# Peptides against a protein of PDB entry 5OOQ, part 22

Target 1, 227 residues: chain A of PDB entry 5OOQ
Amino acid sequence: YREDVRQVVTHPANALSFLQPGRLVEISVNGKDNYGWGAVVDFAKRINKRNPSAVYTDHESYIVNVVVNTMYIDSPVNLLKPFNPTLPEGIRPAEEGEKSICAVIPITLDSIKSIGNLRLYMPKDIRASGQKETVGKSLREVNRRFPDGIPVLDPVKNMKIEDEDFLKLMKKIDVLNTKLSSNPLTNSMRLEELYGKYSRKHDLHEDMKQLKRKISESQAVIQLDDL

## One batch from the design tools (peptide; made by RFdiffusion4, then SolubleMPNN)

Design b1_p10_8_s2 (from b1_p10_8, 6 letters changed)
Fold by OpenDDE base, seed 2:
Structure b1_p10_8_s2 (fold): chain B 227 residues (1-227), chain A 10 residues (1-10)
Amino acid sequence: as target 1 above (227 residues)
Amino acid sequence: MPLKVFELVP
């Protein structure tokens, strides 16, 4: 079920409209290399110049360039080719105790685990020296503000996925989640996950409200300095 | 001025 939801959410018809610059996405390359949350730079349709007749699956038909702050420091990042989602050997996330750097990696839609309900303010030129590190600082600040985890887009409420089969899938998941919540063993983990999600949702709602207030206050201050 | 780092946007 989580994979079925991921397949629908990451489908080009649904995902591309949410892959704006600065959109947070959770990244897993080849199901093994977990880069965590990265920020979208841009995306493009995958074009194979060597084999123009190459047919890609929907999930492989687009390349998303993302800034990650979890790249292993000794990874051969100089071998990264823009618009080539086939990563060179040695391109991997840093493991525990390893140093990481910021890098832009090209990924497919299939490498997206989840799409965040937030966007970073991106530098205009991400390729300029030090700009990736600025995004890396922003990613760290987001992770600091969301200790329980970055809010994920709601496929129905936020993404407006109205497909009947998908809605049936979501209803089945909700029913299963409700049945699972009625199970005493899941009440402890789901009380922690629901208290985590409800604390997250309440803290996110308060943080959204405080951020909207701070945004409004900062916009009000700029208007007073320009007068 | 606090640098705006992110925006919560669907």
Scores: peptide ipSAE 0.462, ipTM 0.892, DockQ to the pose 0.373
Fold by OpenDDE base, seed 5:
Structure b1_p10_8_s2 (fold): chain B 227 residues (1-227), chain A 10 residues (1-10)
Amino acid sequence: as target 1 above (227 residues)
Amino acid sequence: MPLKVFELVP
């Protein structure tokens, strides 16, 4: 189910309109290399100059350039080719205890795990010296402001995905989540009280999450001297 | 000077 949702959300027809400069995306390359949340620089349709007849899947048909702040410091970032999502060997995220650097990496839509309901204010020229590091500081600040995780776009409410099969999938997930939240508490009399408390707690948690988002947005200002 | 770092935008 999560993968089915991801496939729909990351499809070009849905994702591209949300890949504005500074859009946060959660990045997992080849399902193994988790870079965490990065910021979109730009995107382009994938063109193979060596094989113009190359057919790509929908999820591999675009290249998204993203700034990450989790690149392993000794990664051969100089071997990165613009608009080539086939990353050189040794390009990986830093592991625990390793130092990281900021890098721009080309990824496919298939490497997007989630799309954030948030955009960074991006430098005008990300290729200029120190600009990637500025974005890296902004990413650290966002992570600091959202300790419970960066808010993800709602596929229906925010992305306006109106596909009937997708809406049925989302309804099934909601029913399953409701059943999973109710199942540990299936002693019959506590279920209504806990559902009322869980609905109130969910509403309060969503209200608190919305309030925390608004607080984080109102606090989206840092001193320039701290960047 | 304060710098706006991000915005919440669907």
Scores: peptide ipSAE 0.460, ipTM 0.901, DockQ to the pose 0.426
Fold by OpenDDE base, seed 4:
Structure b1_p10_8_s2 (fold): chain B 227 residues (1-227), chain A 10 residues (1-10)
Amino acid sequence: as target 1 above (227 residues)
Amino acid sequence: MPLKVFELVP
């Protein structure tokens, strides 16, 4: 079920309209290398200059360049090529106790675990010295503000995926989640965790509404001072 | 001015 949802969400027809610069995406390369949440730089249709007749699957047909802050420090990041999703040997996330650095990695849509309901303000030139580290600081600040996890786009409400089979799948998941939440043993521990996450998600949603209001008010103040 | 780090954008 989660994988079936991921396949629909990460399909080019659904995902590409949400892959704007600064969009947060959760990254897992080859199902093993979890980079966590990164920020989209850009994307392009995958073109093989050596084999122009290469046909890619829908999920492999686009390359997304993303800034991650979890790259292992001794990884050969200098060998990374923009728009080449075939990562050099030794490109991996830092493990527990290892030092990490900021890097731009090219990934396929299939390497996206989830799409966040957030965009970072990106530097104009992400390739300039120190700009990746600025995005890395922004990613750390977002993770600090969302201790219960970064809010994910709702496939139906936000992405407007109206496929009938997908809606049936989502309904089945909701029924299963409701049944799992109706189980008395899961209810005690997960009601505290879900109520903690829902209270914090509600508090974060109110904090974000207040931040959006302050942002709109600050933009309104800048427009009044320019007049 | 608070540094705008991110925005909520569906």
Scores: peptide ipSAE 0.441, ipTM 0.886, DockQ to the pose 0.392
Fold by OpenDDE base, seed 1:
Structure b1_p10_8_s2 (fold): chain B 227 residues (1-227), chain A 10 residues (1-10)
Amino acid sequence: as target 1 above (227 residues)
Amino acid sequence: MPLKVFELVP
């Protein structure tokens, strides 16, 4: 279901009108390389100059240039070619504990996981020195302001996707989400998980109280021995 | 003035 929604949302007929400069998009390249949220620079129809007869799928027929702030620092970013979605070897996101840099990467529509309901104010010349880093700072500020996640475009309310089969799919998802949230078992499992976290926190708090009491008793005993 | 970094826009 989430993938079916993603296929419809990222289709050129729906996505392109929302890929303005500064639009936030969540990026996953080849289903493996998660760059997180990036900012759209521009997009263009994919043209193969070497094979003009090349037919691309709808999701591969456009190239979106995006600024990411999660590029691994030692990635060969100098080998990146505008509008070439075939990324050079070694182009990857930074892993946990690795340093990251800002880069512009060309992606297909199929590499878009989500489209954000917000747009950054973009520099006029993103290729100028320091401009990618400015966008990277803006991305960090957005993530700081949305700790629960960046708002995603509503496919129906915001994107105005009126396809009947898509509306049926969305309704089915909403019914399933409502059933899942209203299920006494899900509430009991969440209550047990919350109770387990609360019990651990309570136990740690009681352990801290007992330790503080023992420290205070030990300090009281030391004060009695100093008299 | 807080620098507007972004706007919410569908």
Scores: peptide ipSAE 0.457, ipTM 0.889, DockQ to the pose 0.369

Design b1_p10_8_s3 (from b1_p10_8, 5 letters changed)
Fold by OpenDDE base, seed 4:
Structure b1_p10_8_s3 (fold): chain B 227 residues (1-227), chain A 10 residues (1-10)
Amino acid sequence: as target 1 above (227 residues)
Amino acid sequence: MPLVVYELQP
């Protein structure tokens, strides 16, 4: 059930409007590398310049650049490229007893474990010397102020996810948190149906963006012929 | 809207 909720929450149709600069997100890369809470720098649609025909899943179709304060100190952070989610070998969080540093890492939406109901004021140039470390101090202060954990966005109250099947899922989770009794297998099949609805909505939104670009490009060409 | 907005600590 938690994974089913995560998949809906991290879908582009729901997540992108909450990935403003400074938004706190909990990061788990490939389900193994837990960086904890980081702060969003920016995001962009994933574009493969070498293979323009590359099709990505919905959760892999966007790249989010995030400041983390848990990067292992000996990680090759100089090899990190903005908007390239293929992390170099040796990029990992610090383990217990290891020293950590601040870094900006590019992640997919699938690497978001949760979206926080907190936002930091981000510096104008995060790549300037000392700016990542300033964000890292702010992240430590936030963790100090919220010892029981950073407040997560409520999918219904805050994110306004109004899908009936999702609302039923949330009600079941609330009941299960109170009563332990309902079978997880019936919900995975409904998740695929939910994804089919979100995918269609996303495809329409991307088609509208492509159409707006084509219209803008055609208007730019018309202005060149009148000179 | 976020519940709380923090400034970066200097």
Scores: peptide ipSAE 0.045, ipTM 0.755, DockQ to the pose 0.146
Fold by OpenDDE base, seed 2:
Structure b1_p10_8_s3 (fold): chain B 227 residues (1-227), chain A 10 residues (1-10)
Amino acid sequence: as target 1 above (227 residues)
Amino acid sequence: MPLVVYELQP
């Protein structure tokens, strides 16, 4: 059930509007590499330059750049490629007793474990010397202020996910926390229905974003012709 | 720089 909620929350139709610069996200890469809470730098739609016809799953269709302060110090961070979520070998979080550094890593939506209800002030140029370390200090301060954990966005109250099937799922989780009575198959079917609805919403959102870009580009051309 | 943390108001 936590995974089902995570799938809905991290779906582009829901997540992208909350991935503003400085948004805190809890990061787990490949279900193994837990970087803890990081801060969003930016995100972009995943483009495969080698295979433009590549179809990604919804959760793999975007790349989110995040600042983490838990990168193992001896990780080959110089091999990190912007907008490549396939991390080089040796890129991992520091284990207990190991030293960590700040790094910007590209992740997919599928690598987001949770979206925090907090947003840091982000430097304009995160690539400038010392800027990622500044964010790293801010992350440490946030963790110090929230010893019981960073507040997670409420999917209903904060994210305004009002889908009836999702609300039913949430209610079932609440009930199941009291009684294990729901059929897993019914939840799977409802999740598929939710994904179908969210996919359609996402398509509309991307269409609107493309339209807004075209309008902005047309306005920019008009300004260039008036100069 | 001071830590500026924004909480989403409910």
Scores: peptide ipSAE 0.047, ipTM 0.759, DockQ to the pose 0.633
Fold by OpenDDE base, seed 3:
Structure b1_p10_8_s3 (fold): chain B 227 residues (1-227), chain A 10 residues (1-10)
Amino acid sequence: as target 1 above (227 residues)
Amino acid sequence: MPLVVYELQP
């Protein structure tokens, strides 16, 4: 059920309006490489220059560049290709006791675990010397200030996801969290059907993506602190 | 310059 919510939240129709520069996102690559909380630099639609006819899934159709401060120090970061989410072998987060560095990595929407309700003020040129490390210090300070965890965007209250099928999904999850004593398999199939209906409705709405961006840009953002 | 952290209002 958390995965079904994640699929809806990370769908381009919902996520992209909240992936402004400096937005905090929790990152997991290939379901195994947990980088923790990073900061969004930018995003772009995924284009295959070798195969322009390549069709990607919705969650694989965009590349998000993120600053992480948890990259293993001996990772071959020089092999990172701009706008290529297929990371080279050896690109991984530092384990416990290992040294980490700051890096910019390209990820897909599918690599986002959570979208934070916090946004850093990003440097204009993140590739300039020392800028990634500055963001890395700010990420450490954020984690220090939020020991109970970084606040996650509420899909309904903050993201304003008003889709009836999603609201039904959320209500079912709430009921199931209350009723989780019974059959998990029958509930999973119904959630996939609801997500499939949701995805199909949003694939038709590429034209409405511009309107949700304008609403998100007009929302009052509270300054929490200087880092 | 320190980075400013913003939170979206509920």
Scores: peptide ipSAE 0.046, ipTM 0.759, DockQ to the pose 0.590; fails the geometry check
Fold by OpenDDE base, seed 5:
Structure b1_p10_8_s3 (fold): chain B 227 residues (1-227), chain A 10 residues (1-10)
Amino acid sequence: as target 1 above (227 residues)
Amino acid sequence: MPLVVYELQP
């Protein structure tokens, strides 16, 4: 159920408006590499220059650059490619007893475990010497101030997700949390179906928005050619 | 530099 909520929260239609520079996000790459809380640098639509026809899932269609302070010190961070969320081998968080460094990593929306209700002041140039480390110090200070965890955005109150399918999803989760008596597997399938309906609806909406934009751009070009 | 945490006001 937490995963189903995560899928909706991290969907581009919901997440992107909250991925401002300095937004705190909890990062888990491939469900195994937990970097903890990082700070958003920026995001961009994923473009495969080698295969422009590459179709990505909604959660893989954007790349978010994040500063983490938990990168293993001996990770090959020099092999990190900007806007490539396929991390090189050896890029991992530091384990217990290992030293960590600050790094900027490109992640997909699918690697966001949660979106925090906090935003750091970000340096103008994160690539400048010492700036990542400054953000890293800020992240440590935030973690120190919030020992019980960083406040997560409320999907309804903070994110204002008013989509009917999402609200139905949330209501079902609330009912399931209250009524542990129904078969969790059957309920999970229903949540996945609701998410699938939600995703398809938003995909269509974004496609329509992109189409309207393309039509408007095409009309603007036609008007410029007719002048 | 002080950590400026902006709480997004509700």
Scores: peptide ipSAE 0.045, ipTM 0.753, DockQ to the pose 0.603

Design b1_p10_8_s4 (from b1_p10_8, 7 letters changed)
Fold by OpenDDE base, seed 3:
Structure b1_p10_8_s4 (fold): chain B 227 residues (1-227), chain A 10 residues (1-10)
Amino acid sequence: as target 1 above (227 residues)
Amino acid sequence: MELKVFELKP
């Protein structure tokens, strides 16, 4: 059920409106490489220049560039290709006792474990010398301020996912957190129906969400001048 | 709960 919620939350129709520059996201690559909390730089639709007819799953159809501060120091970061989510061999998070560095990595939506209810102010040029390290310091400070964990966006209250089947899923999870007893297999078919609804909304929502982002960015800038 | 935006303190 938690994975089912993650799949709905990370679907392009839901996630992309919350992937503004500086948005905190928890990153797990290939289900093995946990980078912890990173900061979104930008995102783009995945385009295969060699095969324009390549069809990606919804969760693999976008590339999100994120700053992480947990990259292993001896990782071949120079081999990282912008907008290529297939990471070179040896790109991994630092283990306990290893030194880490700041890096920008391209990930898919499927590599997002959670979306945080926090946003950093990002440097204008993250590729400039020292800018990644500045973001890395801010990530450490955020982790210091939130020892019990960074607050995650509520899918219903914050993301406003109001789909009836999703609300039923959330209610079932809430009931199951209180009562252990109901069968997981019947919910997978409902997720496919949910995704079918989100996929149809995505083609129309790209245009409407660009407008909502402009409004949300303007409101976020206005709140900055009042602080 | 409104988005808390943190300024990057240098």
Scores: peptide ipSAE 0.034, ipTM 0.716, DockQ to the pose 0.139
Fold by OpenDDE base, seed 5:
Structure b1_p10_8_s4 (fold): chain B 227 residues (1-227), chain A 10 residues (1-10)
Amino acid sequence: as target 1 above (227 residues)
Amino acid sequence: MELKVFELKP
């Protein structure tokens, strides 16, 4: 159920509006590499220059660059490629007793565990010497101030997810949380089906929005040529 | 160290 909510929250239609520079996000890469809370630098639509026809899932269709302060010190951070979410071997968070460093890592939306309700003031140039470490110090201070955890955005109150399919998903989750009596597998399949309906609706909406933008841009070009 | 945090006003 938490995963189903996460899928909706991290969907591009919902998440991207909250991925402003300095937004705190909790990061888990491949469900195993927990970097903890990081700060968003920027995001971009995933483009495969080698395979322009590559189709990504909604959650893999964007790359989010995030500053983390939990990178293992001996990780090959120099092998990190901007806008490549396929991390090199050895890129991992520091384990207990290991030293960590600050790094900027490219992640997918699927690697976002949660979105925080607060933002850091980000340096203008995160690539400048010492800037990542400054953000890393700020992240440590945030963690110190929020020992019980960083406040997470409320999907309804903060994110204003008013989509009927999402609300139906949430209601079903609530009903399932209250009605532990139904087979968890049948319930998860129903939630996945509802999420699939939600995703398809939002994909269509975003495609329509992009199409409207392209039409508006083409009309603006036509108006410029007609002057 | 002053935390450079801004809260999104609700």
Scores: peptide ipSAE 0.034, ipTM 0.730, DockQ to the pose 0.491
Fold by OpenDDE base, seed 4:
Structure b1_p10_8_s4 (fold): chain B 227 residues (1-227), chain A 10 residues (1-10)
Amino acid sequence: as target 1 above (227 residues)
Amino acid sequence: MELKVFELKP
C-alpha cells in the first residue's frame, strides 16, 4: 500500500507541480542509496541526445536535480552531470561514521520516497562556491526543528489527488493502520488501472505544453523578422 | 496547513 501511494504521488501528473525550487524531497536512489531529505534545484523532461527515440517510463521521464548533504566525502562528485541520472561508480551516501559533503545529484521521480510540505529559499546560483553548503546547513536546521520527521505532503489535502480509486486506497490504508487484517494482493491490479489513467492525462498535458512551446517559439521567430 | 518556507541564512 505504501508503494502504491508512492507510485501515484511520484507520477509526473501529480509530483511536478510540487517540485518547485527549494521543495524538500526524501531521496532513495534505486531503492538502496538513502540520501535522506534533499532540496529541489530544478527539473526537466528527460531527453536522450544520443537516442532521441528513447522511451522512458513515466517515473523515469523527468530528471530532478536535488541538493543532498549526505554524499560520501570520497564520492567522485566532479563526475556528476546535471540531468544525467546514470550516477558514476562510487556515488553513494555516507554510512555511519563516514564524513559527508553537499552535492547536487540528478534523480528520477522513482527515486523520490516522499515529498515534504516544506520549501527552502534557494540561492540564485547553487553551483557557486559555498552555496550547496549553505543549503546543507539549512537542511540540518530543518532536521533539527523536526526531530520526529519532516512533514510529508498529504496526497488528498495538499496534492488534491481526487481519483476515486486512490481515495479508496487511502481509506483502506487508514483502516489497516487501525485493523491488521486486509490482504495487500487485491490492490496491485488497481494500481495498473490508476497508472493508466495518470499516463493518459500526463501525455495530453505534456503534448499541450510542447504545442504551446512550439507556438511561442514560432511567434518569437516572426517578431525577429519584423525588426 | 500552509507551505512553510525557511529562509536560508546568508
Scores: peptide ipSAE 0.035, ipTM 0.718, DockQ to the pose 0.143
Fold by OpenDDE base, seed 2:
Structure b1_p10_8_s4 (fold): chain B 227 residues (1-227), chain A 10 residues (1-10)
Amino acid sequence: as target 1 above (227 residues)
Amino acid sequence: MELKVFELKP
C-alpha cells in the first residue's frame, strides 16, 4: 500500500508541480541507497541524445537534481554526469561511522520516497563553491528541528489528488493502520487505471510548461532588444 | 546561520 501511494504521488502529473527549487524530498536510489532528505535543485524531462526514440516509464521520464548531505566522502563524485540518473559505481550514502559530504545527484521520480511539506531558500548558483555545503547545513538544521521526521505532503489536502480510486486507497490504508487484518492484493490492479487518468493531467502539465518557456523566451528576447 | 525554510500553506 505504501508503494501504491508512492507511485501515485511520484507520478509526473502529481509530483512535478511540487518539485520547486528547495523542495525537500526523501531519496532512495535503486531501492537500496537511502540518502535521506535532500533538496531539489531543478528537474528536466529525460532526453536520450543517443536514442531520441527511447521510451521511458512515467517515473523514469524526468531527471531531478537534488542536493544531498549524506554522500560517502570517498564516493567518486567527479564521475557524476549531469542529467544522467544512472549513478557510477561507488556512488553511495555514508554508512554509520563514515564521513559524508554534500553532492548534487541526478535522480528519477522513482527514487523519491516522499515529498516534504518544506522548502529551503536555495542559492541561485548551487554549483558555486560552498553553496552545496550551505544547503547541507540547512538540511542538518531541518533534521534537528524535526526529530520525529520532516512533515510529508498530504496527497489529498496538499497535493489535491482527488481521484476516487486513490481516495479509496487512502481510506483502506487508514482502516488497515487501525485494523491489522485486511488484504493488500486488491489495490495493485487499480494503479494501472489510475495511471490512465494521470496521463491526461501530465499532458496538460507539459503544455503549461511549454507555454511558460515560450513566455520566458519571449521576455528574454525583449530584454536583448532593449540592450 | 539563519535557516531559510518555509512550509506550504494548506
Scores: peptide ipSAE 0.034, ipTM 0.725, DockQ to the pose 0.612

## One batch from the design tools (peptide; made by RFdiffusion4, then SolubleMPNN)

Design b1_p11_1_s1 (from b1_p11_1, 7 letters changed)
Fold by OpenDDE base, seed 4:
Structure b1_p11_1_s1 (fold): chain B 227 residues (1-227), chain A 11 residues (1-11)
Amino acid sequence: as target 1 above (227 residues)
Amino acid sequence: SSMVLLEPPPE
């Protein structure tokens, strides 16, 4: 069900209006390379200059440039090209024990795991020396302020997705979450592990709902310091 | 809807 939700949320018809400069997004390239939360620089319709007749799927039809602070330090970041989501060999997030740097990477909508309900003020020229690192510092600060996780946009309340099938899906998920919360699965180690992960995500979701309510009630642009 | 903004830290 989570993947189904992600497919709807990351569809261009829903996602693009929330990909303003500075919008936080959780990034997983090709479902393998997890960069964590990054900040949107810009986006554009994907155009293949070498093959103008190329047709892309909806989730691959746009390219989003994002600042990440988890790039492996020895990655060939100098080979990165804006609006080219075909990443050079060696471009990957840092693993445990490895050093990371800030980089701007082009991704497709399909590489977005979640869209955050936070937006950073972005430098005017992100390509200038030191500007990516400034955003990197901001990302670290956000993560520090949200130890339980960055709040995710609510697909219904925030993104205003009104598709009937999607609403039914969300209702089913809510029912399942309620059932799982009332009757935890403890039958096997594997089930406990899965439930633990699910429970953590659910708890984060509840915390996020509370924060989202506070944000929504203000009916204005609020700085994080005002919360 | 409301949006939360965070100013970048000084350089």
Scores: peptide ipSAE 0.050, ipTM 0.710, DockQ to the pose 0.665
Fold by OpenDDE base, seed 2:
Structure b1_p11_1_s1 (fold): chain B 227 residues (1-227), chain A 11 residues (1-11)
Amino acid sequence: as target 1 above (227 residues)
Amino acid sequence: SSMVLLEPPPE
């Protein structure tokens, strides 16, 4: 069901209107290279200059440029070509214990795992010296503020996806979630987890709660003072 | 300090 939802959410008809500069997206390239949450720079329709008649699938028909802060430091980032989603060999996220850097990578819609309900303020020239790193710091701060994960756009409430089949899918998922939540053991475990997180990171948890509320109620600007 | 915009889509 998760993949089915992802396919609908990342379809151009639904996703593009939410891929404004600074939009947070969770990135997974080729199902194996997880870059985590990145920030959208821009997007464009995929054009094959060599073969103008090339037909791409819907999810491959657009290229999204995103800033990531998880690029492996020794990746050949100099070989990255704007608007070429076929990444050079060696382009990968840093593994545990490896150092990472900020980079702009071109991805397809199919590489978007989730679309966040959050936008960063983006520099006008992201390719200027130091600008990517600024975004990278912002991404780290956001992740710190949301230890339980960055809020994802609600496909129905936020994205206004009204496809009947999709709505049925969402209802099924909701029913399943309700059944799981009705289990006393599940509730107990969730409470314990929540308590543990609250105890260890009460300040961050409260921040997250407040942010979630603000997201649901109205547009809000939050200053990240630690930046 | 960087600003983050929380943008719920307009209703």
Scores: peptide ipSAE 0.103, ipTM 0.805, DockQ to the pose 0.100
Fold by OpenDDE base, seed 5:
Structure b1_p11_1_s1 (fold): chain B 227 residues (1-227), chain A 11 residues (1-11)
Amino acid sequence: as target 1 above (227 residues)
Amino acid sequence: SSMVLLEPPPE
């Protein structure tokens, strides 16, 4: 069901209106390379200049440029081509114990795992020296402030997805979640993991609600202390 | 200082 939700959420008809500069997105390239949360720079319709007749799927028809702070330091980032989501060999996130750097990578909508309910104030020129690193610091600070994870946009409440089939899917998921929450005592490790994930999601929702309340009581903007 | 905005704004 999560993949089904992701397919709908990341469809251009739904996602593009939420891919403003600074929007946080969780990135997984080719289902293997998890870059974590990055910040949207911009997006454009995918155009193959060499093959103008190329037909892309809906999820591959746009290129999203994102700043990530988890790029492996020895990745050949100089080989990255703007608006080419086919990443060069060796472009990968840093593994445990490896050093990471900030990079702008072009991804497809299919590489978006989730869309966050947070938006960074982005530098005007992300290509300027030091600007990617500034965004990287902001991402680190956000992750620090949200240890249980960055709040994800609610597809129905926030994204206003009104597709009937999707609403039915969401209702089914809600029913399943309710059943899982009502039977916490099922001793299966899998249920504990699912419940743990659900509990964390719920905690994040409450944290977001509290944060929204604090923001509503103030200027709806959180200043990051390290920047 | 970098700033973060929650979107959509709280109702």
Scores: peptide ipSAE 0.119, ipTM 0.808, DockQ to the pose 0.132; fails the geometry check
Fold by OpenDDE base, seed 3:
Structure b1_p11_1_s1 (fold): chain B 227 residues (1-227), chain A 11 residues (1-11)
Amino acid sequence: as target 1 above (227 residues)
Amino acid sequence: SSMVLLEPPPE
């Protein structure tokens, strides 16, 4: 059920409006490489210049550029291609005892484990010398301030996912968490039906993005002054 | 001064 929730949360119709510059996201690439919490730089629709007719899944249809501070120091970061989520061999997070550096990596929505309820102030030019490291320092400070973990966006309260089937799923999860501490939740949900509804919303994404920006601009941002 | 913006929970 957690994966089902993740699939809904990371669907373009829901996720893209929360992937503003500086948004914290928890990153896992290919289910193997855990980079921890990174900061969103930007995102773009995935376009295959060689095959314009290429069809991607909804979760693979966008590329999100993120700053991470956990890149292994000897990773071939110079081989990273902008807007190419297929990472070169050797691009990986640092293991325990290894040194890490800051890097910008392109990921798909499928590589997002969680979307944080925090947003960093991002430098105007992240590619400029020293700017990635500045973001890296901010990420370390955030992790220091939240030793129990960075707060995750609530899909219902914060993301305003109001789909009835999703709400039923969330209710079932809450009931199961209360009753069943040990049983793995089976992927029994009709995700296809949920995705069908979200796919239609995705076509209206540009209109919704404008509306959500207006709402976000009107909301008072609480600055953590001590960062 | 790394400014962390907490988006207020939508009312």
Scores: peptide ipSAE 0.118, ipTM 0.806, DockQ to the pose 0.088; fails the geometry check

